# Designs tried in a protein design run: peptides against a protein of PDB entry 7C96. Part 87

Target 1, 73 residues: chain A of PDB entry 7C96
Amino acid sequence: PVIPDDFRCPISLELMKDPVIVSTGQTYERTCIEKWLQAGHGTCPKTQQTLTSTVLTPNYVLRSLIAQWCEAN

## One batch from the design tools (peptide; made by RFdiffusion4, then SolubleMPNN)

Design b2_p27_7_s3 (from b2_p27_7, 14 letters changed)
Fold by OpenDDE base, seed 5:
Structure b2_p27_7_s3 (fold): chain B 73 residues (1-73), chain A 27 residues (1-27)
Amino acid sequence: as target 1 above (73 residues)
Amino acid sequence: SEAQKELERLKSLRPEDEAFLERLKLE
């Protein structure tokens, strides 16, 4: 089935397993955004906005929605 | 597809950043 765009990481384009929210409000797969930050980047990959924080907040709502989708498909 | 279009948009953000392109699975 077609994976909803909101369930895909903007970087990997794959179904997110551990979605996290950055300071700009965008959501990415944890491993993808961590690699980006570890490489020394301080901007949001999708928007190019400067990140005001390096804190990554788990998007539990989205994680739950993805899990439900996976069970139904 | 919409996903492919988004990928192409993203690759245009920092075309000189090879590490970024690699993470976007463009290399």
Scores: peptide ipSAE 0.076, ipTM 0.632, DockQ to the pose 0.067
Fold by OpenDDE base, seed 4:
Structure b2_p27_7_s3 (fold): chain B 73 residues (1-73), chain A 27 residues (1-27)
Amino acid sequence: as target 1 above (73 residues)
Amino acid sequence: SEAQKELERLKSLRPEDEAFLERLKLE
């Protein structure tokens, strides 16, 4: 089935398994954004906005939505 | 796809990071 765009990581373009929210409100796959940050970047990949924090917050709502979608499809 | 378009946009915004972005999606 066609994966909703909102369920895909902007970096990997794959279905997110562990979606996390950055300070700009954008969501990425945890491993992808961690690598981005580890590479020395301090901006949001998608928006180029400076991250006011490097804290990654689990997107539990999206995780649940993805899980429900996967179960139904 | 829209996701693919977004990837291309990211590459355009960060041309110096193209190789890095490729690694991210392959790892």
Scores: peptide ipSAE 0.082, ipTM 0.641, DockQ to the pose 0.063
Fold by OpenDDE base, seed 3:
Structure b2_p27_7_s3 (fold): chain B 73 residues (1-73), chain A 27 residues (1-27)
Amino acid sequence: as target 1 above (73 residues)
Amino acid sequence: SEAQKELERLKSLRPEDEAFLERLKLE
């Protein structure tokens, strides 16, 4: 089945399993955004905005929506 | 696809990171 774009990480384009929210409000797969930050980038890949924080907040709502979609498809 | 277009955009913004982005997709 076709994976909804909102369920794909903007970096890997893969279905997110551990989605996290960055300071700009965008969501990425945890491992992807961590690697991006570790590579020396201080901006949001999607918006190019400078991150005001490196804190990554789990997006539990999206995680739940993805899980429900996976169960149905 | 829209997702593919977004990937191309990211690559164009950070051309030096193309290999990095590809590696992320393969993991």
Scores: peptide ipSAE 0.080, ipTM 0.634, DockQ to the pose 0.059; fails the geometry check
Fold by OpenDDE base, seed 2:
Structure b2_p27_7_s3 (fold): chain B 73 residues (1-73), chain A 27 residues (1-27)
Amino acid sequence: as target 1 above (73 residues)
Amino acid sequence: SEAQKELERLKSLRPEDEAFLERLKLE
C-alpha cells in the first residue's frame, strides 16, 4: 500500500519509527535529524528555517498513527 | 513520487550534503 507522505521522514523518505518535532514544527526521524544537527547544521532540512532550539520533541500522536497504519497494512 | 521530488529538491538546495542525505536514506 501507499505510505502517506506525512508518515515519511523528509530526510530518509522512509516510514518513521521514532518521529520527533523540531522548533519549526516539522517532524523527522530522530536518528536522521540528530545526525543532521551533529553535522553542524542549524536549519530545518525541509523548510530551511533557522532552528530556534535543538530540542527534539517526540511526536507521540504521529507515532501512534503510524503504528496503527502498519498494523492495518 | 512527491517524496522523491522533495529529496531531489533538498539535494539541489544543499549539494554539499548530497552524500550525507544519501547515507541517511540508506540507513
Scores: peptide ipSAE 0.095, ipTM 0.662, DockQ to the pose 0.060; fails the geometry check

Design b2_p27_7_s4 (from b2_p27_7, 11 letters changed)
Fold by OpenDDE base, seed 4:
Structure b2_p27_7_s4 (fold): chain B 73 residues (1-73), chain A 27 residues (1-27)
Amino acid sequence: as target 1 above (73 residues)
Amino acid sequence: SDAEAELARLKALRPDDEAFLERLRLA
């Protein structure tokens, strides 16, 4: 079935395995956003807003939802 | 401009994905 848009990383467009939330509230695959930040960028890829923090918070709720979806589909 | 530079940096991540660039431009 078609993967829900909210379950795909805005950068990779792939199903997220380790989703993390940035300061803007957007969620990305950890590896993708870490590479972006390590490259020296200080903005949110999707919204282009300046990040107030580079802390990445695991999105456990989304991870769980994705896991449930994968089990059902 | 800073915005243009940022867009260029994002484009470099997926240079052949117009849909991605379009989403970024509209954001």
Scores: peptide ipSAE 0.056, ipTM 0.633, DockQ to the pose 0.045; fails the geometry check
Fold by OpenDDE base, seed 2:
Structure b2_p27_7_s4 (fold): chain B 73 residues (1-73), chain A 27 residues (1-27)
Amino acid sequence: as target 1 above (73 residues)
Amino acid sequence: SDAEAELARLKALRPDDEAFLERLRLA
C-alpha cells in the first residue's frame, strides 16, 4: 500500500523507523539527519532554517502511528 | 517508491546538491 507522506523521511523518502524532531519542528529519520549534521550542516534540510540545537528528540507519537500503520498493512 | 528512495539516498550523499535541497523544500 501507499505510504502516507507524513510517515516518510524527507531525506530518504522511506518509511521512518526512528523518527526524530529537530529544533525547527521537522521530523526526519534519525540516521539521515545525523549524517546531515555530521557533514557539518547546521540547518534544517527541508526548511533551511538554522538549527538552534543539534539535539534530536524522538517523535514518539509519529513512531506509534507508523507502527500502527505497519501492523495494519 | 523504491526508485524515489534510491534517488534520495544518492542525493543525500551530495548535501550541496541543489536538486536535492529543492526536493526537500517541496516535500
Scores: peptide ipSAE 0.038, ipTM 0.614, DockQ to the pose 0.054
Fold by OpenDDE base, seed 5:
Structure b2_p27_7_s4 (fold): chain B 73 residues (1-73), chain A 27 residues (1-27)
Amino acid sequence: as target 1 above (73 residues)
Amino acid sequence: SDAEAELARLKALRPDDEAFLERLRLA
């Protein structure tokens, strides 16, 4: 089935398994954004905004929604 | 889609390239 856009990582374009929120409010797959940060980038890939924090917050709501979608499809 | 395929390609070939980021921003 077609993956909802909100469930796909902007970087990997794949269904997110471990979605995390960056300081700008954008959500990415954890591994993708971690690699981005480890590469020395301090901005949000999608918005180009400077990240005020490198803390990655799990998007539990989205994770749950994705899980529900996966179970139903 | 074709756009998504292009984005994926740019990510793979030029992960730190501005062209990739531009494509991402427009996605």
Scores: peptide ipSAE 0.037, ipTM 0.603, DockQ to the pose 0.053
Fold by OpenDDE base, seed 3:
Structure b2_p27_7_s4 (fold): chain B 73 residues (1-73), chain A 27 residues (1-27)
Amino acid sequence: as target 1 above (73 residues)
Amino acid sequence: SDAEAELARLKALRPDDEAFLERLRLA
């Protein structure tokens, strides 16, 4: 079984454990996006759109979907 | 920023974003 692309962080390319949504709507692994922000970047890595906020919202739906996939595979 | 501009250029050179993603992982 191959890990679905939507379940992998765009930065680490690994299965997300703590997925969070940025202001642009893209989802990343929390630790990865925090490093990006701490490095002084003000844009979304994947889309390069300017971030209107540095608030990170937990993606509970995706977290649940990933958990269900892991249980089945 | 200069770093963001570089990432944009790498993304444009690779439609599959391979070089872009590699740069992100190494940053």
Scores: peptide ipSAE 0.054, ipTM 0.642, DockQ to the pose 0.051

Design b2_p27_8_s1 (from b2_p27_8, 16 letters changed)
Fold by OpenDDE base, seed 5:
Structure b2_p27_8_s1 (fold): chain B 73 residues (1-73), chain A 27 residues (1-27)
Amino acid sequence: as target 1 above (73 residues)
Amino acid sequence: SPEKLAKFNSLPPHQQKVVEEVFKLLE
């Protein structure tokens, strides 16, 4: 089955398992964005916008949608 | 994977650089 683009991490390019939202509203795989931030970066990988916060918020809605998709495929 | 590579090549240059850097950090 083809993975929907919205379910793929902009960094890992794989189906997200632990999606988190950054201050710009973009969602990434937790592990990937944490590595990016730990490396000293303060910008959004996808948009290049400066992050107003380094807080990562779990995207529970997307996690559920991905789970539902996985069950059906 | 071939699919992953195809997707990578379709990304804008700035995002490709991020992907490459993070991949190295995850090794």
Scores: peptide ipSAE 0.683, ipTM 0.920, DockQ to the pose 0.928
Fold by OpenDDE base, seed 2:
Structure b2_p27_8_s1 (fold): chain B 73 residues (1-73), chain A 27 residues (1-27)
Amino acid sequence: as target 1 above (73 residues)
Amino acid sequence: SPEKLAKFNSLPPHQQKVVEEVFKLLE
């Protein structure tokens, strides 16, 4: 089945397993955004906005929705 | 995959650059 766009990481372009939210409100796969930040970048990959923080917050709601989708498909 | 490539090609240039850079870092 086709993966919903909201469930696909803007970087890996794959179904997210550990989605995290950045300061701009965008969600990414943890591994991907961590690599981006570790490389010295301070902008949001999707929007190009400057990040006000490098803190990554788990998106539990999306994680649950993705898990439910995986079980059904 | 063809599907993934199609998604990549539909991204704006700035996001394509991010995808390519991170892919290299994940290797």
Scores: peptide ipSAE 0.673, ipTM 0.918, DockQ to the pose 0.930
Fold by OpenDDE base, seed 4:
Parts: C-alpha cells; structure tokens; sequence
Structure b2_p27_8_s1 (fold): chain B 73 residues (1-73), chain A 27 residues (1-27)
C-alpha cells in the first residue's frame, strides 16, 4: 500500500516509528533528526528555518495514527 | 526501493542533501 505523505519521515522517506516534533512544528523520525543535530546543524531539514530549540517532542498522536494505518494495511 | 528513490528525486535540493548526509551517518 501507498504510505501517506504525512506518515513518512522527510529524511528517511520511510514510515515513522518514533515521530518527534521540532521547534518549527515539523515531524521527523527521532533517529534521523538526532543525527542531523549531532552533525552540528541547527536548521529544520524540511523548511530550512532556524531551530529555536533542540528539544524533540514525541508526536504521540501521529504515532497512534500510524499504528492504526499499519493495522489496516 | 524504486518508490523511495522516486520520492527522493522529487525533493527540493536542500532536502536531498539532508537525506544523503543523514543516510550516510546511519550506515
């Protein structure tokens, strides 16, 4: 089945397993965005906006939606 | 996968660079 764009990480381009929200409001796979930040980057991969914080907030709602989608597909 | 590659090629250049860099870091 075709993975909905909103469920695909902008970096891994795969279905997200541990989605986290960055300061710009964009969501990424935790592992991917952590690697990006560890590499010394301070911008949002998707929007190029400067991150005002390096805090990563779990997107539990999206995680649940993805789980539901996986169950149905 | 071919589908993933198609998605990659449709991304703007700035995002393609991010994908490539992180991909290498995850290897």
Amino acid sequence: as target 1 above (73 residues)
Amino acid sequence: SPEKLAKFNSLPPHQQKVVEEVFKLLE
Scores: peptide ipSAE 0.683, ipTM 0.920, DockQ to the pose 0.893
Fold by OpenDDE base, seed 3:
Structure b2_p27_8_s1 (fold): chain B 73 residues (1-73), chain A 27 residues (1-27)
Amino acid sequence: as target 1 above (73 residues)
Amino acid sequence: SPEKLAKFNSLPPHQQKVVEEVFKLLE
């Protein structure tokens, strides 16, 4: 089945398994955004906005929605 | 993946660069 765009990481372009929210409100796969930050970047990959924090917050709501979709498909 | 490639090609240039950089870092 076709993966909904909202369930794809803007970096990996794949279904997210561990989605995390950055300071700009955008959500990415944890592994991907961590690599981006480790490489010395301080901007949001999708929007190019400067991150006010490097804290990554788990997106539990999206994680649940993706899990529900996976169960049905 | 043809589907993944299609998605990549639809991204704006700035985001394509991010995808390519992180892809290399994950290998």
Scores: peptide ipSAE 0.676, ipTM 0.919, DockQ to the pose 0.932

Design b2_p27_8_s2 (from b2_p27_8, 16 letters changed)
Fold by OpenDDE base, seed 2:
Structure b2_p27_8_s2 (fold): chain B 73 residues (1-73), chain A 27 residues (1-27)
Amino acid sequence: as target 1 above (73 residues)
Amino acid sequence: SEEKEKLFNSLPEHLQEVTKLVFELLS
């Protein structure tokens, strides 16, 4: 089945398993954004905006929606 | 996959670069 765009990580282009929100409000796969930050980058990959914080907040709502989608497909 | 390749090619240049870089970091 076709994966909804909102369920794909902007970096890996794959279905997210551990989605996290950055300070700009964009959501990424945890592993992907952590590697980006560890490499010394301080910007949001998608928007190119400077991150006001490097704290990653779990997107529980999206995680649940993805899980439900996976169960149905 | 073909789907993923099409998605990648449709991304703006800056995101293509980020994707390639992260893939290298994950390897």
Scores: peptide ipSAE 0.528, ipTM 0.890, DockQ to the pose 0.929
Fold by OpenDDE base, seed 5:
Structure b2_p27_8_s2 (fold): chain B 73 residues (1-73), chain A 27 residues (1-27)
Amino acid sequence: as target 1 above (73 residues)
Amino acid sequence: SEEKEKLFNSLPEHLQEVTKLVFELLS
């Protein structure tokens, strides 16, 4: 089945399993954004905005929606 | 996959670079 765009990580282009929100409001797969930050980058990959915080907030709503979609497909 | 390749090629250049870098770090 075709994966909805909102369920794909902007970096990995795969279905997100552990989606997290950065300070700019963008959501990424945790592993992807952590590697980006560990490499010394302080910007949002998608928007190129400077991150005001390195805190990653779990996107529980999106995680739930993805889980529901996976059950139906 | 062929599908991911098409998606990758449709990304802005800056995101292509990010994706490429992260994939190298994960390998």
Scores: peptide ipSAE 0.565, ipTM 0.899, DockQ to the pose 0.940
Fold by OpenDDE base, seed 3:
Structure b2_p27_8_s2 (fold): chain B 73 residues (1-73), chain A 27 residues (1-27)
Amino acid sequence: as target 1 above (73 residues)
Amino acid sequence: SEEKEKLFNSLPEHLQEVTKLVFELLS
């Protein structure tokens, strides 16, 4: 089945397994955004906004929604 | 190819950097 766009990482375009929220409010797969930050970038890949923090907050709500979708499909 | 390189270089720098990361993840 077709994966909902909101469930795919803006970087990898794959179904997110460990979604995390950055300071701008955008959500990415943890591994992807960590690689972005490790490369020396201080901006949000999707919006280009400067990150006010490098803290990554787990998006448990989205993780749950994705899990529910996976079970149904 | 030359065409692909031209297309890539036509992208804003920010998108070029994102694209490079995508290529690395696809390998």
Scores: peptide ipSAE 0.322, ipTM 0.752, DockQ to the pose 0.184
Fold by OpenDDE base, seed 1:
Structure b2_p27_8_s2 (fold): chain B 73 residues (1-73), chain A 27 residues (1-27)
Amino acid sequence: as target 1 above (73 residues)
Amino acid sequence: SEEKEKLFNSLPEHLQEVTKLVFELLS
């Protein structure tokens, strides 16, 4: 089945396993965005907006939705 | 390919950086 776009990491384009929200409100796979930040970037990969914080907030809602989708498909 | 290289170089710098990360993940 087709994976909903909002369930896919903007970087890896894969179904997110550990989705996290950055300060811009965009959600990424934790591993992907951590690599981006570790490389010295301080911007949102998708929007290029400067991150006001590098804190990564788990997107529990999306994680749950993805889990439900996986169970159904 | 040369075509892909040209396309890559035509991208804004930030997209080049994102693309590089994608390539790393694919490798």
Scores: peptide ipSAE 0.316, ipTM 0.750, DockQ to the pose 0.202

Design b2_p27_8_s3 (from b2_p27_8, 16 letters changed)
Fold by OpenDDE base, seed 3:
Structure b2_p27_8_s3 (fold): chain B 73 residues (1-73), chain A 27 residues (1-27)
Amino acid sequence: as target 1 above (73 residues)
Amino acid sequence: SPEKQALFNSLPPHQQEVYELVQKLLS
């Protein structure tokens, strides 16, 4: 079935398995955003805003919603 | 994937660049 837009990583365009929130409030797949940061970038891939922190916060709510969707589809 | 290609083509240039860079780094 078609993956809901909110469940796709803005970077990989794939279903997120480990979604994390950056300082700008955007959510990405952990692996993708970590690679972006490791490459020396300090901006939000989607919004281009400067990140005030490189801390990645797990998005447990979204993770749960995605899990529920996967179970039903 | 034709669906993924369509999504990629709909992205603004800056996000297309991020996609391509990260794909290389993940390989």
Scores: peptide ipSAE 0.765, ipTM 0.945, DockQ to the pose 0.935
Fold by OpenDDE base, seed 5:
Structure b2_p27_8_s3 (fold): chain B 73 residues (1-73), chain A 27 residues (1-27)
Amino acid sequence: as target 1 above (73 residues)
Amino acid sequence: SPEKQALFNSLPPHQQEVYELVQKLLS
């Protein structure tokens, strides 16, 4: 089945399993954004904006939507 | 995959660079 664009990680280009929100409001796969930050980068991969915080907030709503989609497909 | 390659090619250069770096770090 075709994966909805909003369900794909902007970094890995794969279906997100553990989506997290960064300070800019963009959502990424946790493992991907963590590696980016650990490598010493402090910007949002997609927007290139400087992150005001390195806190990663779980996107529970999106996780649920993806789970529902997976059940139906 | 061919699908992923097509998606990658559609990304702006800065996002392509992020993809490649993260892939190296995850391997």
Scores: peptide ipSAE 0.766, ipTM 0.944, DockQ to the pose 0.941
Fold by OpenDDE base, seed 2:
Structure b2_p27_8_s3 (fold): chain B 73 residues (1-73), chain A 27 residues (1-27)
Amino acid sequence: as target 1 above (73 residues)
Amino acid sequence: SPEKQALFNSLPPHQQEVYELVQKLLS
């Protein structure tokens, strides 16, 4: 079935497995955003805003919603 | 997939560039 937009990583364009939140409030797949940051970038891929922190916070609510969606589809 | 390609094509240029870079780094 069609993946809901909110469940798709803005970088990989795939269903997120380990969603993390950056300082701008955007959520990405962990592996994708880590590679972006490791490459020396300090901006939010989607918004282009400068990140005030490189800390990645797990989005547990979204992870749960995605898991539920996967079980139903 | 055709679906993913369509999504990619609809992205603004800056996000297309991010996609391509990260895909390269993850390979």
Scores: peptide ipSAE 0.765, ipTM 0.944, DockQ to the pose 0.931
Fold by OpenDDE base, seed 4:
Structure b2_p27_8_s3 (fold): chain B 73 residues (1-73), chain A 27 residues (1-27)
Amino acid sequence: as target 1 above (73 residues)
Amino acid sequence: SPEKQALFNSLPPHQQEVYELVQKLLS
């Protein structure tokens, strides 16, 4: 089935399993954004905005929505 | 997959670069 745009990681282009929110409000797969940050980048992959923080906040709501979608598909 | 390739091709260059870099780092 076609993965909803909001459920797809902007980096991996795959269904997110551990979505996290960055300071710009964008959500990415944890492993993907961590690798990006570890590589020395301080910008938001999607928007190119400078990150004001490197804190990654779990997006529990989205995680639940994705789980529900997986159950139905 | 062909669908993923199509998505990749539709991304702006800056996001394509991020995809390629992260894929390398995760491999």
Scores: peptide ipSAE 0.767, ipTM 0.945, DockQ to the pose 0.931

Design b2_p27_8_s4 (from b2_p27_8, 16 letters changed)
Fold by OpenDDE base, seed 5:
Formats: sequence, structure tokens, C-alpha cells
Structure b2_p27_8_s4 (fold): chain B 73 residues (1-73), chain A 27 residues (1-27)
Amino acid sequence: as target 1 above (73 residues)
Amino acid sequence: SPELEAKFNSLPPHQQEVTKLVLELLS
């Protein structure tokens, strides 16, 4: 089945398993954004905005929606 | 995959660069 764009990580382009929200409000796969930050970058991959925080907040709502989609497909 | 490649090519250059870098770091 076709994966909804909102369920794809902007970096890996794959279905997110552990989606996290950055300070700009964008959501990424945890592993991907952590590697980006670890590499010394402090900007949002999608928007290029400077991140005001490196805190990654789990997007539980999206995680649940993805899980529901996976169960149905 | 062909689908992923198509998605990648549709990204703006700055996002393509991020994807390439991160995928390399994850390998």
C-alpha cells in the first residue's frame, strides 16, 4: 500500500517508527534527526530554521496513527 | 527502491543533501 506522506520521515523518506518533534514543530524519525544533530548541525532539515532547542519530543499521536495504519494495511 | 528514488528526487536540494548525509552516517 501507498504510505501517506505525513507518515514518512522528511529525511529517510520511510515510514516513521519513532517520530519525534523538533523545536520548529517538524517531525522526523528519531534516529535520523539524532544523527543530523550529532553531526554538528543545529538547523531543521526541512525548514532550515535554527533550532532553539535540541530536545526531541515524542510524537505519540502520530506514532499511534501510524500504528493504526499499519494494522489496517 | 524506485519509489524512494522518485521521492528523493522530488525533494528540494537542501533536503536532498540532508538525506544523503544522514543515510551515509547511518550506514
Scores: peptide ipSAE 0.741, ipTM 0.938, DockQ to the pose 0.942
Fold by OpenDDE base, seed 2:
Structure b2_p27_8_s4 (fold): chain B 73 residues (1-73), chain A 27 residues (1-27)
Amino acid sequence: as target 1 above (73 residues)
Amino acid sequence: SPELEAKFNSLPPHQQEVTKLVLELLS
């Protein structure tokens, strides 16, 4: 089935398994954004805005939606 | 895949650079 764009990580372009929200409100796959931050970057990959925090908040709602979609497809 | 390639090519240059870098780091 066609993966909804909102379920794809802006970095990997693949279905997210562990989506996390950054300070700009964008959501990424945890592994992807962590690698970006570890590489020394402090900007939001998608918007290029400077991150006001490096805290990554789990997007449980999206995680659940993706899980439900996977179960149905 | 053709689908992923199309998605990648549709991204703005700055996002393409991020994707390329991160995927290289993950490999």
Scores: peptide ipSAE 0.741, ipTM 0.938, DockQ to the pose 0.935
Fold by OpenDDE base, seed 3:
Structure b2_p27_8_s4 (fold): chain B 73 residues (1-73), chain A 27 residues (1-27)
Amino acid sequence: as target 1 above (73 residues)
Amino acid sequence: SPELEAKFNSLPPHQQEVTKLVLELLS
């Protein structure tokens, strides 16, 4: 089945396993966004907005939705 | 993957650059 675009990481383009929210409200795969930040970047990959914080908040709602989708497909 | 290639090519240039960089760092 086709993976919904909202379930794909904007960086890897693959199904997210550990989605996290950045200060701009965008969600990414944890591994991908951490690598971006470690490389010295301080902007949101999707929006190019400057991040006001490096805190990564787990997106539990999206994680649950993805899990439900995987169970059904 | 032809599907992933199509998705990548549909991204704006700035996002394509991020994807290429991060995937290279993770390899």
Scores: peptide ipSAE 0.742, ipTM 0.939, DockQ to the pose 0.973
Fold by OpenDDE base, seed 1:
Structure b2_p27_8_s4 (fold): chain B 73 residues (1-73), chain A 27 residues (1-27)
Amino acid sequence: as target 1 above (73 residues)
Amino acid sequence: SPELEAKFNSLPPHQQEVTKLVLELLS
């Protein structure tokens, strides 16, 4: 089945398992964005906007949607 | 995969760079 683009991490391009939201509102796979931040970057990979915070907020809604999709497909 | 490669190639250069860097770090 074709994975919806909204379910793919903008970095890994793979189905997200632990989606987290950054300050710009973009969602990434936790592992991916953490590596990006750990590498010393402070910008949003997708938008290039400077992150006002490095706090990563779990996107529970998306996680649930992905889980439902995986169950159905 | 061919599908992932196609998606990668369709990304803006800045995103391609991020993807390559992060994937290398995760390898």
Scores: peptide ipSAE 0.742, ipTM 0.938, DockQ to the pose 0.934

## One batch from the design tools (peptide; made by RFdiffusion4, then SolubleMPNN)

Design b2_p28_1_s1 (from b2_p28_1 with T1S Q6I E8S E19K E26K)
Fold by OpenDDE base, seed 3:
Structure b2_p28_1_s1 (fold): chain B 73 residues (1-73), chain A 28 residues (1-28)
Amino acid sequence: as target 1 above (73 residues)
Amino acid sequence: SLEEKIESLYTLSDEEAHKLLQELLKES
């Protein structure tokens, strides 16, 4: 089935497994955004806004929604 | 390939990486 856009990582374009929220409020797959930051990029991939923090907050709500979707599809 | 393009994001400059990412998002 077609994966909802909100469930896809903006970087990998795949279903997120460990979604995390960056300072801009956007959500990415943890491994992808970590690689992005480690590569020296200091901006939000999706919005190009400068990240005010490198803290990555787990998006538990989205994780649950994705899990529910996967169970149904 | 798509996979190769995604991996290149981590080796490009900020400007070039963003340009490529936007192209990938539009294609998606």
Scores: peptide ipSAE 0.573, ipTM 0.906, DockQ to the pose 0.793
Fold by OpenDDE base, seed 1:
Structure b2_p28_1_s1 (fold): chain B 73 residues (1-73), chain A 28 residues (1-28)
Amino acid sequence: as target 1 above (73 residues)
Amino acid sequence: SLEEKIESLYTLSDEEAHKLLQELLKES
C-alpha cells in the first residue's frame, strides 16, 4: 500500500522506524539525521533552517501511528 | 541510483546536499 507522506523520512524516503524530532520540529529517521549531523551539517535537511540544537527527541506519537498503520497494512 | 544519491548527501556540502535533497523530495 501507499505509505503516507508523513510516515516517510525526508532523507531516506522510506517508512520511518525510529522517528526523531529535531529543533526545527521536523521528524527524520534517527540513523539518517545522525549521519547528517555527523557529516557536519548544521541545518535541517527538509527546511534548511539552522538547527539550534543537536538534541534528537523521539517522536513517540508518530512511532505509534506508524506501528498501527503497519499492523493494518 | 536513488540509494546512491541519498548516500551522497552525507559527503556533500550543506548547500549541495540541500539542493540534491530538494530534488529528491520533488520526485517523491
Scores: peptide ipSAE 0.569, ipTM 0.904, DockQ to the pose 0.799
Fold by OpenDDE base, seed 5:
Structure b2_p28_1_s1 (fold): chain B 73 residues (1-73), chain A 28 residues (1-28)
Amino acid sequence: as target 1 above (73 residues)
Amino acid sequence: SLEEKIESLYTLSDEEAHKLLQELLKES
């Protein structure tokens, strides 16, 4: 089945397992965005906007939606 | 490969990383 775009990490292009929200509101796979930040990048991969915070907020809603999708497919 | 390109994002400069990512997004 085709994976919905909103369920794929903009970096890995794979189904997200641990989605987190950055300061710009974009969501990424935790491991991907952490590696991105650790590499010294201070911008949002998708939008190139400067990140005002390094806080990563778990996207529980999306995590649940992905789980439901996986169950149905 | 695609996987190798993605991994290279973490070793490139900010500018080059963004260029590569945009290219990958266009292909997807």
Scores: peptide ipSAE 0.578, ipTM 0.907, DockQ to the pose 0.778
Fold by OpenDDE base, seed 2:
Structure b2_p28_1_s1 (fold): chain B 73 residues (1-73), chain A 28 residues (1-28)
Amino acid sequence: as target 1 above (73 residues)
Amino acid sequence: SLEEKIESLYTLSDEEAHKLLQELLKES
């Protein structure tokens, strides 16, 4: 089945397992965005907006939706 | 490969990484 766009990490292009929200409101796979930040990038991969914080907030709602989708497909 | 391109994002400058990422997003 086709993976919903909102369930795919903008970096890995894969189904997210541990989605986290950055300061711009965009969601990424935790490991991907952490590597991005560790590489010295200070912008949001998707929007190119400067990140005002490096804090990553778990997107529990999306995680649940993805889990439900995986169970049904 | 796609995997190799994605991994290269972490070794490129911010500008070049964004350029590559945008290209990858267009192809997806």
Scores: peptide ipSAE 0.565, ipTM 0.903, DockQ to the pose 0.782

